Peptides against a protein of PDB entry 5ONS. Designs and how they scored, part 24

Target 1, 181 residues: chain A of PDB entry 5ONS
Amino acid sequence: MFKKFDEKENVSNCIQLKTSVIKGIKNQLIEQFPGIEPWLNQIMPKKDPVKIVRCHEHIEILTVNGELLFFRQREGPFYPTLRLLHKYPFILPHQQVDKGAIKFVLSGANIMCPGLTSPGAKLYPAAVDTIVAIMAEGKQHALCVGVMKMSAEDIEKVNKGIGIENIHYLNDGLWHMKTYK

## One batch from the design tools (peptide; aimed at target 1 Y88 Q140 L143 N171)

Design b2_p17_6_s3 (made by RFdiffusion4, then SolubleMPNN; from b2_p17_6, 8 letters changed)
Fold by OpenDDE base, seed 1:
Structure b2_p17_6_s3 (fold): chain B 181 residues (1-181), chain A 17 residues (1-17)
Amino acid sequence: as target 1 above (181 residues)
Amino acid sequence: VDEAIEELENLDVEPVL
Protein backbone atom coordinates (compact mmCIF):
# COMPACT_ATOMS: atom_id res chain seq x y z
CA MET B 1 0.00 0.00 0.00
CA PHE B 2 2.85 2.38 0.77
CA LYS B 3 5.69 1.00 -1.34
CA LYS B 4 5.62 3.98 -3.68
CA PHE B 5 4.01 6.37 -1.22
CA ASP B 6 5.51 9.79 -0.64
CA GLU B 7 4.09 12.29 1.83
CA LYS B 8 4.76 15.27 -0.39
CA GLU B 9 3.22 13.71 -3.46
CA ASN B 10 0.44 11.53 -2.10
CA VAL B 11 -1.11 13.50 0.76
CA SER B 12 -4.09 15.57 -0.34
CA ASN B 13 -5.38 17.24 2.80
CA CYS B 14 -6.01 16.89 6.52
CA ILE B 15 -9.35 17.30 8.26
CA GLN B 16 -10.28 17.48 11.92
CA LEU B 17 -13.04 15.10 12.90
CA LYS B 18 -16.19 15.94 14.79
CA THR B 19 -16.79 14.36 18.17
CA SER B 20 -19.55 12.12 16.86
CA VAL B 21 -17.33 10.79 14.10
CA ILE B 22 -14.54 10.12 16.57
CA LYS B 23 -16.89 8.12 18.76
CA GLY B 24 -17.92 6.04 15.79
CA ILE B 25 -14.33 5.36 14.84
CA LYS B 26 -13.45 4.38 18.39
CA ASN B 27 -16.28 1.88 18.40
CA GLN B 28 -15.08 0.46 15.09
CA LEU B 29 -11.58 0.11 16.45
CA ILE B 30 -12.82 -1.75 19.51
CA GLU B 31 -14.81 -4.09 17.30
CA GLN B 32 -11.78 -4.81 15.15
CA PHE B 33 -9.30 -4.94 18.00
CA PRO B 34 -11.03 -5.85 21.26
CA GLY B 35 -7.76 -5.79 23.17
CA ILE B 36 -7.35 -2.10 22.45
CA GLU B 37 -10.36 -1.01 24.51
CA PRO B 38 -8.55 -0.45 27.83
CA TRP B 39 -5.90 1.58 26.04
CA LEU B 40 -7.99 3.60 23.64
CA ASN B 41 -8.36 6.59 25.95
CA GLN B 42 -4.60 6.69 26.26
CA ILE B 43 -4.08 6.34 22.51
CA MET B 44 -6.86 8.79 21.65
CA PRO B 45 -7.40 11.07 24.65
CA LYS B 46 -10.76 12.80 24.68
CA LYS B 47 -9.14 16.21 25.03
CA ASP B 48 -7.05 15.78 21.90
CA PRO B 49 -8.36 16.44 18.40
CA VAL B 50 -8.45 13.56 15.98
CA LYS B 51 -7.53 14.20 12.36
CA ILE B 52 -7.72 12.29 9.12
CA VAL B 53 -4.92 12.72 6.64
CA ARG B 54 -6.43 12.07 3.23
CA CYS B 55 -4.12 10.56 0.68
CA HIS B 56 -4.28 9.39 -2.90
CA GLU B 57 -5.78 6.02 -3.72
CA HIS B 58 -8.45 6.56 -1.08
CA ILE B 59 -6.01 6.10 1.78
CA GLU B 60 -6.88 7.75 5.08
CA ILE B 61 -4.57 8.02 8.07
CA LEU B 62 -5.97 8.64 11.54
CA THR B 63 -3.79 10.94 13.63
CA VAL B 64 -3.76 12.38 17.15
CA ASN B 65 -1.30 15.10 18.09
CA GLY B 66 0.55 14.43 14.87
CA GLU B 67 1.03 10.74 15.64
CA LEU B 68 -0.04 8.36 12.91
CA LEU B 69 -2.19 5.74 14.58
CA PHE B 70 -4.33 3.87 12.08
CA PHE B 71 -4.94 3.84 8.36
CA ARG B 72 -7.48 2.43 5.96
CA GLN B 73 -8.15 2.30 2.25
CA ARG B 74 -11.50 2.82 0.57
CA GLU B 75 -13.23 2.80 3.95
CA GLY B 76 -12.13 -0.76 4.55
CA PRO B 77 -10.81 -2.09 7.82
CA PHE B 78 -8.45 -0.04 9.95
CA TYR B 79 -4.83 -1.09 10.21
CA PRO B 80 -2.55 0.07 12.99
CA THR B 81 0.63 1.80 11.95
CA LEU B 82 3.85 0.06 12.86
CA ARG B 83 4.66 2.96 15.15
CA LEU B 84 1.49 2.36 17.14
CA LEU B 85 1.89 -1.39 16.97
CA HIS B 86 5.38 -1.18 18.42
CA LYS B 87 3.92 0.50 21.49
CA TYR B 88 0.94 -1.82 21.65
CA PRO B 89 2.08 -5.08 20.08
CA PHE B 90 -0.95 -6.98 21.36
CA ILE B 91 -3.36 -5.07 19.12
CA LEU B 92 -2.89 -7.62 16.34
CA PRO B 93 -2.43 -11.35 16.27
CA HIS B 94 1.11 -12.27 15.30
CA GLN B 95 2.74 -14.34 12.62
CA GLN B 96 6.49 -14.91 12.49
CA VAL B 97 8.55 -15.26 9.35
CA ASP B 98 11.90 -16.96 9.19
CA LYS B 99 15.19 -15.11 9.01
CA GLY B 100 15.44 -15.50 5.25
CA ALA B 101 12.13 -13.78 4.62
CA ILE B 102 13.13 -10.54 6.38
CA LYS B 103 14.83 -8.90 3.43
CA PHE B 104 11.89 -9.66 1.16
CA VAL B 105 9.32 -8.34 3.61
CA LEU B 106 11.33 -5.16 4.00
CA SER B 107 11.35 -4.74 0.23
CA GLY B 108 7.57 -4.79 0.25
CA ALA B 109 7.13 -8.33 -0.97
CA ASN B 110 4.20 -10.45 0.06
CA ILE B 111 4.96 -13.22 2.51
CA MET B 112 5.18 -16.57 0.79
CA CYS B 113 3.99 -19.70 2.53
CA PRO B 114 7.42 -21.29 2.94
CA GLY B 115 8.54 -18.28 4.95
CA LEU B 116 5.79 -19.09 7.44
CA THR B 117 6.25 -22.86 7.61
CA SER B 118 10.01 -23.20 7.65
CA PRO B 119 12.19 -23.60 10.72
CA GLY B 120 12.43 -20.29 12.51
CA ALA B 121 8.94 -19.25 11.48
CA LYS B 122 5.91 -19.47 13.74
CA LEU B 123 2.47 -19.87 12.25
CA TYR B 124 -0.47 -19.19 14.51
CA PRO B 125 -4.14 -19.94 13.85
CA ALA B 126 -5.74 -17.22 11.75
CA ALA B 127 -8.53 -17.00 9.22
CA VAL B 128 -8.35 -15.48 5.76
CA ASP B 129 -8.50 -11.67 5.78
CA THR B 130 -7.21 -11.41 9.35
CA ILE B 131 -4.96 -8.41 9.86
CA VAL B 132 -1.75 -9.59 11.47
CA ALA B 133 1.52 -8.30 12.82
CA ILE B 134 4.48 -9.82 11.04
CA MET B 135 7.26 -10.68 13.40
CA ALA B 136 10.60 -12.11 12.39
CA GLU B 137 12.87 -14.75 13.79
CA GLY B 138 15.24 -13.14 16.26
CA LYS B 139 13.66 -9.69 16.07
CA GLN B 140 11.75 -7.95 18.83
CA HIS B 141 9.56 -5.54 16.90
CA ALA B 142 7.04 -6.09 14.14
CA LEU B 143 8.45 -5.31 10.73
CA CYS B 144 5.20 -5.47 8.80
CA VAL B 145 1.43 -5.27 9.01
CA GLY B 146 -0.22 -7.79 6.74
CA VAL B 147 -3.42 -9.53 5.80
CA MET B 148 -3.86 -13.29 5.70
CA LYS B 149 -4.54 -14.33 2.11
CA MET B 150 -4.77 -17.95 3.16
CA SER B 151 -5.79 -19.40 6.48
CA ALA B 152 -3.00 -20.64 8.70
CA GLU B 153 -4.27 -24.14 8.06
CA ASP B 154 -4.09 -23.72 4.30
CA ILE B 155 -0.66 -22.10 4.48
CA GLU B 156 0.65 -25.19 6.21
CA LYS B 157 -1.23 -27.58 3.94
CA VAL B 158 -0.61 -25.98 0.56
CA ASN B 159 2.67 -24.29 1.44
CA LYS B 160 2.84 -22.51 -1.91
CA GLY B 161 1.97 -19.02 -3.03
CA ILE B 162 1.15 -15.89 -1.10
CA GLY B 163 0.25 -16.57 2.50
CA ILE B 164 0.12 -13.00 3.74
CA GLU B 165 -0.22 -9.77 1.80
CA ASN B 166 2.26 -7.09 2.78
CA ILE B 167 0.29 -3.93 3.57
CA HIS B 168 2.68 -1.76 5.59
CA TYR B 169 6.33 -2.49 6.30
CA LEU B 170 9.24 -0.90 8.09
CA ASN B 171 10.83 1.90 6.08
CA ASP B 172 7.97 2.20 3.59
CA GLY B 173 6.37 5.52 2.69
CA LEU B 174 4.07 5.54 5.70
CA TRP B 175 6.94 4.83 8.07
CA HIS B 176 8.86 7.75 6.61
CA MET B 177 6.06 10.18 7.47
CA LYS B 178 6.89 9.77 11.19
CA THR B 179 4.45 12.50 12.24
CA TYR B 180 1.95 14.74 10.51
CA LYS B 181 0.77 18.04 12.03
CA VAL A 1 16.50 -2.96 2.49
CA ASP A 2 19.83 -2.65 4.25
CA GLU A 3 18.71 0.61 5.80
CA ALA A 4 15.48 -0.99 6.97
CA ILE A 5 17.33 -3.89 8.55
CA GLU A 6 19.58 -1.45 10.34
CA GLU A 7 16.59 0.55 11.52
CA LEU A 8 14.90 -2.61 12.75
CA GLU A 9 17.96 -3.43 14.81
CA ASN A 10 18.17 0.09 16.20
CA LEU A 11 14.54 0.52 17.21
CA ASP A 12 14.32 1.65 20.81
CA VAL A 13 10.69 1.16 21.70
CA GLU A 14 9.33 -0.18 24.94
CA PRO A 15 5.90 -1.68 24.49
CA VAL A 16 3.32 -0.98 27.17
CA LEU A 17 2.85 -4.75 27.60
Scores: peptide ipSAE 0.334, ipTM 0.894, DockQ to the pose 0.851
OpenDDE base, seeds 2, 3, 4, 5: peptide ipSAE 0.328, 0.311, 0.307, 0.333; ipTM 0.891, 0.886, 0.886, 0.893

Design b2_p17_6_s4 (made by RFdiffusion4, then SolubleMPNN; from b2_p17_6, 8 letters changed)
Fold by OpenDDE base, seed 3:
Structure b2_p17_6_s4 (fold): chain B 181 residues (1-181), chain A 17 residues (1-17)
Amino acid sequence: as target 1 above (181 residues)
Amino acid sequence: VDEAIEELENLKVEPVY
């Protein structure tokens, strides 16, 4: 989603949301990520304005105090940014790729099944279309936010093809934005 | 990719949980 993304070229505008809209978004976030509820007031304090950065390709980035928190495309599900995920790693279920897959993930490549079933990888139960944090063998912080293209069960059984789609990865265009006021 | 690997090695974020 952000492989060729550039803030100067791909950001269209920024709008401040009304209170009622913010409340609706918070409810959506709790529905998607139930574990975030106790932390949502810390992440999105009531006193702070919430903004949406509108980008090309129907991408929207939710921000508070310049911090990039979540993003979505075409009003689909919300994804946490890696920067938020690093602070709150429990927001998403995890999958771990082996050491050899790291360079591919960081190039924006999708995660292939063997990278999730090989020694050094850890595959946890997850249904297709689940948004997941991609961890790596020997690394502390998430490398990528992805979407399961196969269930964990099918990844183990088939062990061939794309297991997880790479949506947002470390050092992509979104990562380089850092903040947006 | 080399830059990303370096960035990964330099990350020292303390999670809140």
Scores: peptide ipSAE 0.475, ipTM 0.919, DockQ to the pose 0.858
OpenDDE base, seeds 1, 2, 4, 5: peptide ipSAE 0.425, 0.385, 0.400, 0.385; ipTM 0.915, 0.792, 0.904, 0.792

Design b2_p17_7 (made by RFdiffusion4)
Pose (drawn by RFdiffusion4):
Structure b2_p17_7 (pose): chain A 181 residues (1-181), chain P 17 residues (1-17)
Amino acid sequence: as target 1 above (181 residues)
Amino acid sequence: ENLEALEELEKEPVAEP
């Protein structure tokens, strides 16, 4: 989603949200990520203004104190930014690719099933369309936010095709936009 | 460059709030 994204060519503007809208977004975040509920007062303090950074192709980025928290396209599901995920790794279920796939996902490639079924990889049960944190064999931190395009069981069996869609990866355009200011 | 950045990141601890 952000492979060729930068602030100049992609950010149209930034709107500050009203209380009525903030509560609605928080509710959606709760529905989508149940375990995030106890942490929302910390992530989105009552005191801080909440802004949406509007981007081309109807991408929205939720910000608090200039920190980028979540993003979505159209009115689709929210995804955590990698920076937020690094602070709260438990927000998402995990999938671990083998170390050989790291270079490909850091270049924006989708995750193929061999990257999940080979030794060094760890594939956990997941239904299709689940938003997952992509972990790397031998690495402590997540490197990609993905969406299951095949269920995990299908990935083990079919073992060819895109297993996980690469949505956001380390040093993509979104990662480079450290803060909005 | 991205691989170097990943290795720099791995010097940091994982957050456990």

Design b2_p17_7_s1 (made by RFdiffusion4, then SolubleMPNN; from b2_p17_7, 5 letters changed)
Fold by OpenDDE base, seed 5:
Structure b2_p17_7_s1 (fold): chain B 181 residues (1-181), chain A 17 residues (1-17)
Amino acid sequence: as target 1 above (181 residues)
Amino acid sequence: SAMEALEELEKLPVAQP
């Protein structure tokens, strides 16, 4: 989603959200990520304005105090940014790729099944379309936010093709945006 | 590079719940 993203070229505008809209978004975030509920007041303090950065290709980035928290495309599901995920690693279920897959993930490549079934990988139960944090063997910080294109069961059984779609990865255009005020 | 960014991250403590 952000492989060729540049803040100067791809940001259209920024809007401050009304309280009612913020409440709706918070409820949606809790529905998508139940584990976030106890932390939501810390992540999105009531005293702080919430903004949406509107980007090309119908991408919207939710921000508080310049911090990029979540993003979505075409009013689809919200994804946490890697920066938020690093602060709250429990927001998403995890999958772990082997060491050999790291360089490919960091190039924006989709995660192939063998990279999830190898000895250095850890595959956890997850259904198709689940948003997941991509971890790596021997690393403590998520490399990528992805979406399951196959169930964990099917990844193990079929063990070929795209297991997880790479949505947002370390050092992509969204990562380089850092903050927006 | 992305690998350098990863190495820098790994020097930071992991956030605890």
Scores: peptide ipSAE 0.335, ipTM 0.865, DockQ to the pose 0.911
OpenDDE base, seeds 1, 2, 3, 4: peptide ipSAE 0.331, 0.323, 0.305, 0.315; ipTM 0.860, 0.853, 0.849, 0.850

Design b2_p17_7_s2 (made by RFdiffusion4, then SolubleMPNN; from b2_p17_7 with E1D N2A E4K E16Q)
Fold by OpenDDE base, seed 5:
Structure b2_p17_7_s2 (fold): chain B 181 residues (1-181), chain A 17 residues (1-17)
Amino acid sequence: as target 1 above (181 residues)
Amino acid sequence: DALKALEELEKEPVAQP
């Protein structure tokens, strides 16, 4: 989603959200990520304005005090940014790729099934379309936010093709954006 | 360069709840 993303070229405008809209978004975030509920007031303090950065290709980035928190495309599900995920690593279920897959994930490549079933990988139960944090063997920080294209069960059984779609990865265009006020 | 970014992140402890 952000492989060729550049703030100067791809940001259209920024809007400040009304209180009612913020409440709706918070409810949606809790629905998507139940584990975030106790932390939501810390992540999105009531006193702080919430903004949406509108980008090309129908991408919207939710921000508070310039911090990029979540993003979505075409009014689809919200994804946490890696920067938020690194602060709150428990808001997504995890999958772990082997060490050899790291360089490919960081290039924006989709995660292939063998990278999730090989020694050093850890595959946890997850349904198709689940938003997941992609961890790596021997690393503490998530490399990528992805979406399960196959269930964990099918990844193990089929063990070929794209297991997880790479949506947002370390050092992509969104990562480089860092802040927006 | 992405690997360097990862290396820098890994110097810090992961956030705890």
Scores: peptide ipSAE 0.569, ipTM 0.931, DockQ to the pose 0.937
OpenDDE base, seeds 1, 2, 3, 4: peptide ipSAE 0.562, 0.568, 0.559, 0.553; ipTM 0.931, 0.936, 0.937, 0.929

Design b2_p17_7_s3 (made by RFdiffusion4, then SolubleMPNN; from b2_p17_7, 5 letters changed)
Fold by OpenDDE base, seed 5:
Structure b2_p17_7_s3 (fold): chain B 181 residues (1-181), chain A 17 residues (1-17)
Amino acid sequence: as target 1 above (181 residues)
Amino acid sequence: SAMEALEELEKLPVAKP
């Protein structure tokens, strides 16, 4: 989603959200990520304005105090940014790729099944379309936010093709957009 | 590079609940 993203070229505008809209978004975030509920007041303090940065290709980035928190495309599901995920690593279920897959993930490549079934990988139960944090063997911080294109069961059984779609990865265009005020 | 960014990130403590 952000492989060729540049803040100067791809940001259209920024809007401040009304309280009612913020409440709706918070409810949606809790529905998508139940584990976020106890932390939501810390992540999105009531006293702080919430903004949406509107980007090309119908991308919207939710921000508070310049911090990029979540993003979505075409009013689809919200994804946490890696920066938020690093602060709250429990927001998403995890999958772990082997060491060999790291360079490919960091190039924006989709995660192939063998990278999730190898000895250095850890595959956890997850359904298709689940948003997941991509971890790596021997690393403590998420490299990528992805979406399951196959269930964990099917990844193990079929063991070929795209297991997880790479949505947002370390050092992509969104990562380089450190803050927006 | 992305690998350098990863190495720098790994020097930081992991956030805990």
Scores: peptide ipSAE 0.402, ipTM 0.897, DockQ to the pose 0.935
OpenDDE base, seeds 1, 2, 3, 4: peptide ipSAE 0.384, 0.346, 0.343, 0.329; ipTM 0.890, 0.868, 0.871, 0.862

Design b2_p17_7_s4 (made by RFdiffusion4, then SolubleMPNN; from b2_p17_7, 6 letters changed)
Fold by OpenDDE base, seed 2:
Structure b2_p17_7_s4 (fold): chain B 181 residues (1-181), chain A 17 residues (1-17)
Amino acid sequence: as target 1 above (181 residues)
Amino acid sequence: KAMEELEELEKLPVARP
């Protein structure tokens, strides 16, 4: 989603959200990520304005005090930014790729099934379309945010093709944006 | 560059609840 993304070229505008809209978004976030509920007032304090940065290709980034928190495309599900995920690593279920897959993940490549079933990888139960944090063997911080394209069960059985779509990865265009005020 | 960024992250403690 952000392989060719540049803040100067791809940001269109920024809008401040009304209280009612913020409430709706918070409820949606809790529905998508139940584990975030106890932390949501810390992440999005009531006193702080919530903004949407509108980008090309129907990408929207939810921000508070310039911090990039979540993003979505075409009003689909919200994804946490890696920066938020690193602060709250428990808000997504994890999958772990083997050490050899790291360089490919960091190039924006989708995660292939063998990288999730090989020695050093850890594959946890997850349904198709589940948003997941991609961890790596020997690393403590998430490398990317992905979406299961196959269930964990099918990844194990089929063991070829795209297991997880790479949505947002370390050092992509969104990562480099850092803040937006 | 991305690997370098990862190396810098790995110097930081992991956030916990």
Scores: peptide ipSAE 0.575, ipTM 0.943, DockQ to the pose 0.927
OpenDDE base, seeds 1, 3, 4, 5: peptide ipSAE 0.566, 0.492, 0.560, 0.568; ipTM 0.940, 0.923, 0.939, 0.940

Design b2_p17_8 (made by RFdiffusion4)
Pose (drawn by RFdiffusion4):
Structure b2_p17_8 (pose): chain A 181 residues (1-181), chain P 17 residues (1-17)
Amino acid sequence: as target 1 above (181 residues)
Amino acid sequence: SDAEMVSNPENVEKEYE
């Protein structure tokens, strides 16, 4: 989603949200990520203004104190930014790719099933369309936010095709936009 | 617990360099 994204060519503007809208978004975040509820007062303090950074192709980025928290396209599901995920790694279920796939996902490639079924990889049960944190064999921190395109069981069996869609990865255009200011 | 996992790491991308 952000492979060729930068602030100049992709950010149209930034709108501060009213209280009515903030509550609605928080509710959606709760529905989508149940375990995030106890942490929202910390992530989105009552005191701080909440802004949406509007981007081309109907991408929205939710910001608080200039920190990028979540993003979505159209009115689709919210995804955590990798920076928020690094602070709260439990927000998402995990999938671990083998170390050989690291170079490909850091270049924006989708995750193929061999990257999840090979030694060094760890594949956990997941239904299709689950938003997952991609972990790497031998690495402590997540490197990609993905969406299951095949269920985990299908990935083990079919073992060919895109297993996980690469949505956001370390040092993509979104990662480079450290803060909005 | 989840509380034990909360942290604020910096320059995480360097881990993959």

Design b2_p17_8_s1 (made by RFdiffusion4, then SolubleMPNN; from b2_p17_8, 8 letters changed)
Fold by OpenDDE base, seed 3:
Structure b2_p17_8_s1 (fold): chain B 181 residues (1-181), chain A 17 residues (1-17)
Amino acid sequence: as target 1 above (181 residues)
Amino acid sequence: SPEDLIQNPENVEDEYK
């Protein structure tokens, strides 16, 4: 989603949201990520304005006090930014790729099944379309936010093709934005 | 506790250099 993204060329505008809209978004976030509910007031304090940075290709980034929190495309599901995920690593279920897959993930490539079934990988139960945090063998912090294109069960059985779609990865265009006010 | 999982890492990029 952000492989060729550049803040200077791909951001259109920024809009401050009304209170009623913020309430609706918070409810959506809790529905998507139930584990975030106890922390949502800390992540999005009531007293702080919430803004949406509108980008090309129908991308919207949710921000509070300049911090990039979540993003979505074409009114689809919200994804946490890697920066938020690093602060709250439990808000997504995890999958771990092996060491050899790291360079491909960091180039924006989708994650192939063998990179999730090798000895250095760790594959946890997850249904298709689940948004997941991608961890790496020997590393502490997530390098990617992805979407399961196959269930964990099917990845193990078939072990061929795209297992997880790469949505947002370390050092992509969104990562380099850092903040936006 | 869940609070113990909250992190504020610096220079995550360096982990993957």
Scores: peptide ipSAE 0.578, ipTM 0.910, DockQ to the pose 0.882
OpenDDE base, seeds 1, 2, 4, 5: peptide ipSAE 0.573, 0.578, 0.573, 0.575; ipTM 0.906, 0.910, 0.908, 0.911

Design b2_p17_8_s2 (made by RFdiffusion4, then SolubleMPNN; from b2_p17_8, 6 letters changed)
Fold by OpenDDE base, seed 3:
Structure b2_p17_8_s2 (fold): chain B 181 residues (1-181), chain A 17 residues (1-17)
Amino acid sequence: as target 1 above (181 residues)
Amino acid sequence: SPEDLIQNPENVEKEYE
């Protein structure tokens, strides 16, 4: 989603949201990520304005005090940014790729099944379309936010093709935005 | 506690260099 993304070229505008809209978004976030509920007031304090950075390709980035928190495309599900995920690593279920897959993930490539079933990888139960944090063998912090394109069960059984779609990865265009006010 | 799970890493980029 952000492989060729550049803040100067791909951001259109930024708007401040009304209170009623913010409430709706918070409810949606809790529905998508139940584990975030106890922390949502800390992540999005009531006193702080919430803004949407509108980008090309129908991408919207949710921000508070310049911090990039979540993003979505075409009003689909929200994804946490890697920067938020690094602060709250428990808000997504995890999958772990082996060491050899790291360079491919960091180039924006989708995660292939063998990279999730080999020694050094760790595959946890997850259904198709689940948004997941991609961890890596020997590393502490997530390098990617992805979406399961196959269930964990099918990844193990078939072990061929795209297991997880790469949505947002370390050092992509979104990562390099850092903040936006 | 759940609060212990909250992290503030300085430079994750260095971890993958």
Scores: peptide ipSAE 0.552, ipTM 0.893, DockQ to the pose 0.891
OpenDDE base, seeds 1, 2, 4, 5: peptide ipSAE 0.548, 0.536, 0.550, 0.551; ipTM 0.889, 0.882, 0.894, 0.893

Design b2_p17_8_s3 (made by RFdiffusion4, then SolubleMPNN; from b2_p17_8, 8 letters changed)
Fold by OpenDDE base, seed 5:
Structure b2_p17_8_s3 (fold): chain B 181 residues (1-181), chain A 17 residues (1-17)
Amino acid sequence: as target 1 above (181 residues)
Amino acid sequence: SPEDLIQNPENVEDEYL
């Protein structure tokens, strides 16, 4: 989603949300990520304006005080940014790729099944379309936010093709955006 | 507890150099 993304070239505008809209978004976030509920007021304090940065390709980024928190495309599900995920690593279920897959993930490539079934990888139960944090063998912090394109069960059985779609990865255009006010 | 998992990492990029 952000492989060729650049703040200067791909941001269209920024709007401040009304309180009613913010309430709706918070409810949606809790629905998507139930574990975030106790922390949402800390992540999105009531005193602070919530903004949406509108980008090309119908990408929207939720921001508070310049921090990039969540993003979505075309009114789809919200994804946490890696920066938020690093602070709150429990908001997504995890999958772990082996060491050899790291360089490919960091190039924006989708995660292939063998990278999730090989020694050093850890594959946990997850259904298709689940948003997941991609961890790496021997590393502490997630390098990617992805979406399961196959169930964990099918990844193990088929062990061929795209297991997880790469949505946002370390050092992509969103990562380099850092902040936006 | 979830609070124990909250982090404030610096230089995450350096993990993947």
Scores: peptide ipSAE 0.569, ipTM 0.912, DockQ to the pose 0.907
OpenDDE base, seeds 1, 2, 3, 4: peptide ipSAE 0.565, 0.567, 0.568, 0.562; ipTM 0.907, 0.909, 0.911, 0.908

Design b2_p17_8_s4 (made by RFdiffusion4, then SolubleMPNN; from b2_p17_8, 8 letters changed)
Fold by OpenDDE base, seed 3:
Structure b2_p17_8_s4 (fold): chain B 181 residues (1-181), chain A 17 residues (1-17)
Amino acid sequence: as target 1 above (181 residues)
Amino acid sequence: SPEDLIQNPENVEEEYK
């Protein structure tokens, strides 16, 4: 989603959201990520304005005090940014790729099944379309936010093709935005 | 506690260099 993304070229505008809209978004976030509920007031304090950075390709980035928190495309599901995920690593279920897959993930490539079933990888139960944090063998912090294109069960059984779609990865265009006010 | 899971890493980029 952000492989060729550049803040100067791909950001259109920024708007401040009304209170009623913010409430709706918070409810949606809790529905998508139940584990975030106890922390949502800390992540999005009531006193702080919430803004949407509108980008090309129908991408919207949710920000508070310049911090990039979540993003979505075409009003689909929200994804946490890697920066938020690094702060709150428990808000997504995890999958772990082996060491050999790291360079491919960091180039924006989708995660292939063998990279999730080989020694050094760790595959946890997850259904299709689940948004997941991609961890790596020997590393502490997530390098990617992805979406399961196959269930964990099918990844193990078939072990061929795209297991997880790469949505947002370390050092992509979104990562390099850092902040936006 | 869940609070113990909250992190503020300084430079994750260096971890993957």
Scores: peptide ipSAE 0.581, ipTM 0.906, DockQ to the pose 0.872
OpenDDE base, seeds 1, 2, 4, 5: peptide ipSAE 0.576, 0.578, 0.577, 0.581; ipTM 0.900, 0.905, 0.906, 0.907

## One batch from the design tools (peptide; aimed at target 1 Q42 P89)

Design b2_p18_1 (made by RFdiffusion4)
Pose (drawn by RFdiffusion4):
Structure b2_p18_1 (pose): chain A 181 residues (1-181), chain P 18 residues (1-18)
Amino acid sequence: as target 1 above (181 residues)
Amino acid sequence: SEEEEELEEKIKEYYEEL
């Protein structure tokens, strides 16, 4: 989603949200990520203004104190930014690719099933369309936010095709936009 | 402070499960 994204060519503007809208978005975040509820007062303090950074192709980035928290396209599901995920790694279930796939996902490639079924990889049960945190064999921190395109069971069995769609990866355009200011 | 401690514990539990 952000492979060729930068602030100049992709950010149209930034709107500050009213209280009515903030509560609705928080509710959606709760529905989508149940375990995030106890942490929202910390992530989105009552005191701080909440802004949406509007981007081309109907991408929205939710910001608080200039920190990028979540993003979505159209009115689709919210995804945590990798920076928020690094602070709260438990927000998403995890899938671990083998170390050989690291170079490909850091270049923006989708995750193929061999990257999840090979030794060094760990594949956990997940239904299709689940938003997952991609971990790497031998690495402590997540490197990609993905969406299951095949269920985990199908990935073990079919073992060919895109297993996980690469949505956001370390040092993509979104990662380079450290803060909005 | 209490909420920060709870967050640190929760993070630690997550990495232990991994």

Design b2_p18_1_s1 (made by RFdiffusion4, then SolubleMPNN; from b2_p18_1, 10 letters changed)
Fold by OpenDDE base, seed 4:
Structure b2_p18_1_s1 (fold): chain B 181 residues (1-181), chain A 18 residues (1-18)
Amino acid sequence: as target 1 above (181 residues)
Amino acid sequence: DKLEEEHKEAIEKYFESL
């Protein structure tokens, strides 16, 4: 989503959201990520304005105090930014790729099944279309936010093809935005 | 702030370890 993304070229505008819209978004976030509910007030304090940075290709980034929190495309599901996920790693279920997959993930490549079934990987139960945090063997921080293109069960038994779609990864265009105020 | 610097350092070490 952000492989060729550049803040200067791909951001269109920024709008401040009304209270009713914020309430709806918060409810959606809790629905998508139930574990976030106890933390949502410190992530999005009620006293702080919430903004949406509108980008090309129907991408929207949810921000509070300039911090990039979540993003979505075409009014689809929200994804946490890696920066938020690093603060709250429990927001998403995890999958772990082996060491050999790291360089490919960081180039924006989708995660292939063997990278999730190898000895250095850890594959946890997850349904297709689940948004997941991609961890790496021997690393503390998530390197990617992805979407399961196969269930964990199917990844294990088929073990070929794209297991997880790479949506947002360390050092991509969104990562380099860092802040927007 | 301190937390941001710690995060930055951690990510830098992440890339250095590749």
Scores: peptide ipSAE 0.216, ipTM 0.819, DockQ to the pose 0.066
OpenDDE base, seeds 1, 2, 3, 5: peptide ipSAE 0.171, 0.044, 0.059, 0.172; ipTM 0.797, 0.596, 0.702, 0.791

Design b2_p18_1_s2 (made by RFdiffusion4, then SolubleMPNN; from b2_p18_1, 10 letters changed)
Fold by OpenDDE base, seed 4:
Structure b2_p18_1_s2 (fold): chain B 181 residues (1-181), chain A 18 residues (1-18)
Amino acid sequence: as target 1 above (181 residues)
Amino acid sequence: SELEEKHKKEIEEFYKSL
């Protein structure tokens, strides 16, 4: 989603959201990520304005005090930014890729099934279309936010093709967009 | 901040390990 993204070229505008819209978004976030509920007040304090940074290709980034929190495309599901996920690593279910897959993930490549089933990888139960944090062995911070294109069960059985779609990864265009006020 | 510096170091260490 952000492989060729550049803040100067791909951001259109920024709007401040009304209270009613913020409430709806918070409810959606809790629905998508139940584990975030106890933390949502410190992530999005009631006293702080919430903004949407509108980008090309119908991408929207949710921000509070310049911090990039979540993003979505075409008003679909919200994804956490890696920067938020690094603070709250538990808000997504995890999958771990093997060491050999890391370099490819960091180039924006989708995660292939063998990279999730080989020694060093860890595959946890997850349904298709689940948003997941991609981890690597021995690393504390997620390197990628992805979407399951196959269930964990099917990844193990078929073990061929794209297991997880790469949505947002370290050093992509969104990562380099540190803040937006 | 101190927390931001720690985060930067951790990410830097991640990349150095590749």
Scores: peptide ipSAE 0.173, ipTM 0.795, DockQ to the pose 0.065
OpenDDE base, seeds 1, 2, 3, 5: peptide ipSAE 0.091, 0.071, 0.165, 0.097; ipTM 0.731, 0.710, 0.782, 0.723

Design b2_p18_1_s3 (made by RFdiffusion4, then SolubleMPNN; from b2_p18_1, 9 letters changed)
Fold by OpenDDE base, seed 4:
Structure b2_p18_1_s3 (fold): chain B 181 residues (1-181), chain A 18 residues (1-18)
Amino acid sequence: as target 1 above (181 residues)
Amino acid sequence: SEMEELHKKAIEEYYKSL
């Protein structure tokens, strides 16, 4: 989503959200990520305005105090930014790729099944379309936010093709935005 | 800041070992 994303070229405008819209978004976030509920007031303090940075290709980034928290495309599900995920690693269920997959993920490549089933990888139960944090063998921080394109069960059985779609990865265009005020 | 350091560590974790 952000492989060729550039803040200067791809940001259109920024709007401040009304209270009712914020409430709706918070409810959606809790539905998507139940574990976030106890932390949501810390992530999005009620006293702080919530903004959406509107970008090209129907991308919207939810921000509070300039911090990029979540993003979505075409009014789809919200994804946490890696920056937020690093602060709250439990927001997403995890999958772990092997060491060899790291360089490909960091280039924006989708995660192939063998990178999730080989020694060094760890594959946890997850359904298709689940948003997941991609961890890596021997590393502490997530390097990617992805979406399961196959269930964990099917990844194990079929073990061919794209297991997880790479949505946002470390050092991509979204990462480089850092803040937006 | 502490947050900047966290994110810096994430980058360093991957790119120093590549």
Scores: peptide ipSAE 0.604, ipTM 0.912, DockQ to the pose 0.063
OpenDDE base, seeds 1, 2, 3, 5: peptide ipSAE 0.547, 0.596, 0.602, 0.033; ipTM 0.931, 0.906, 0.912, 0.651

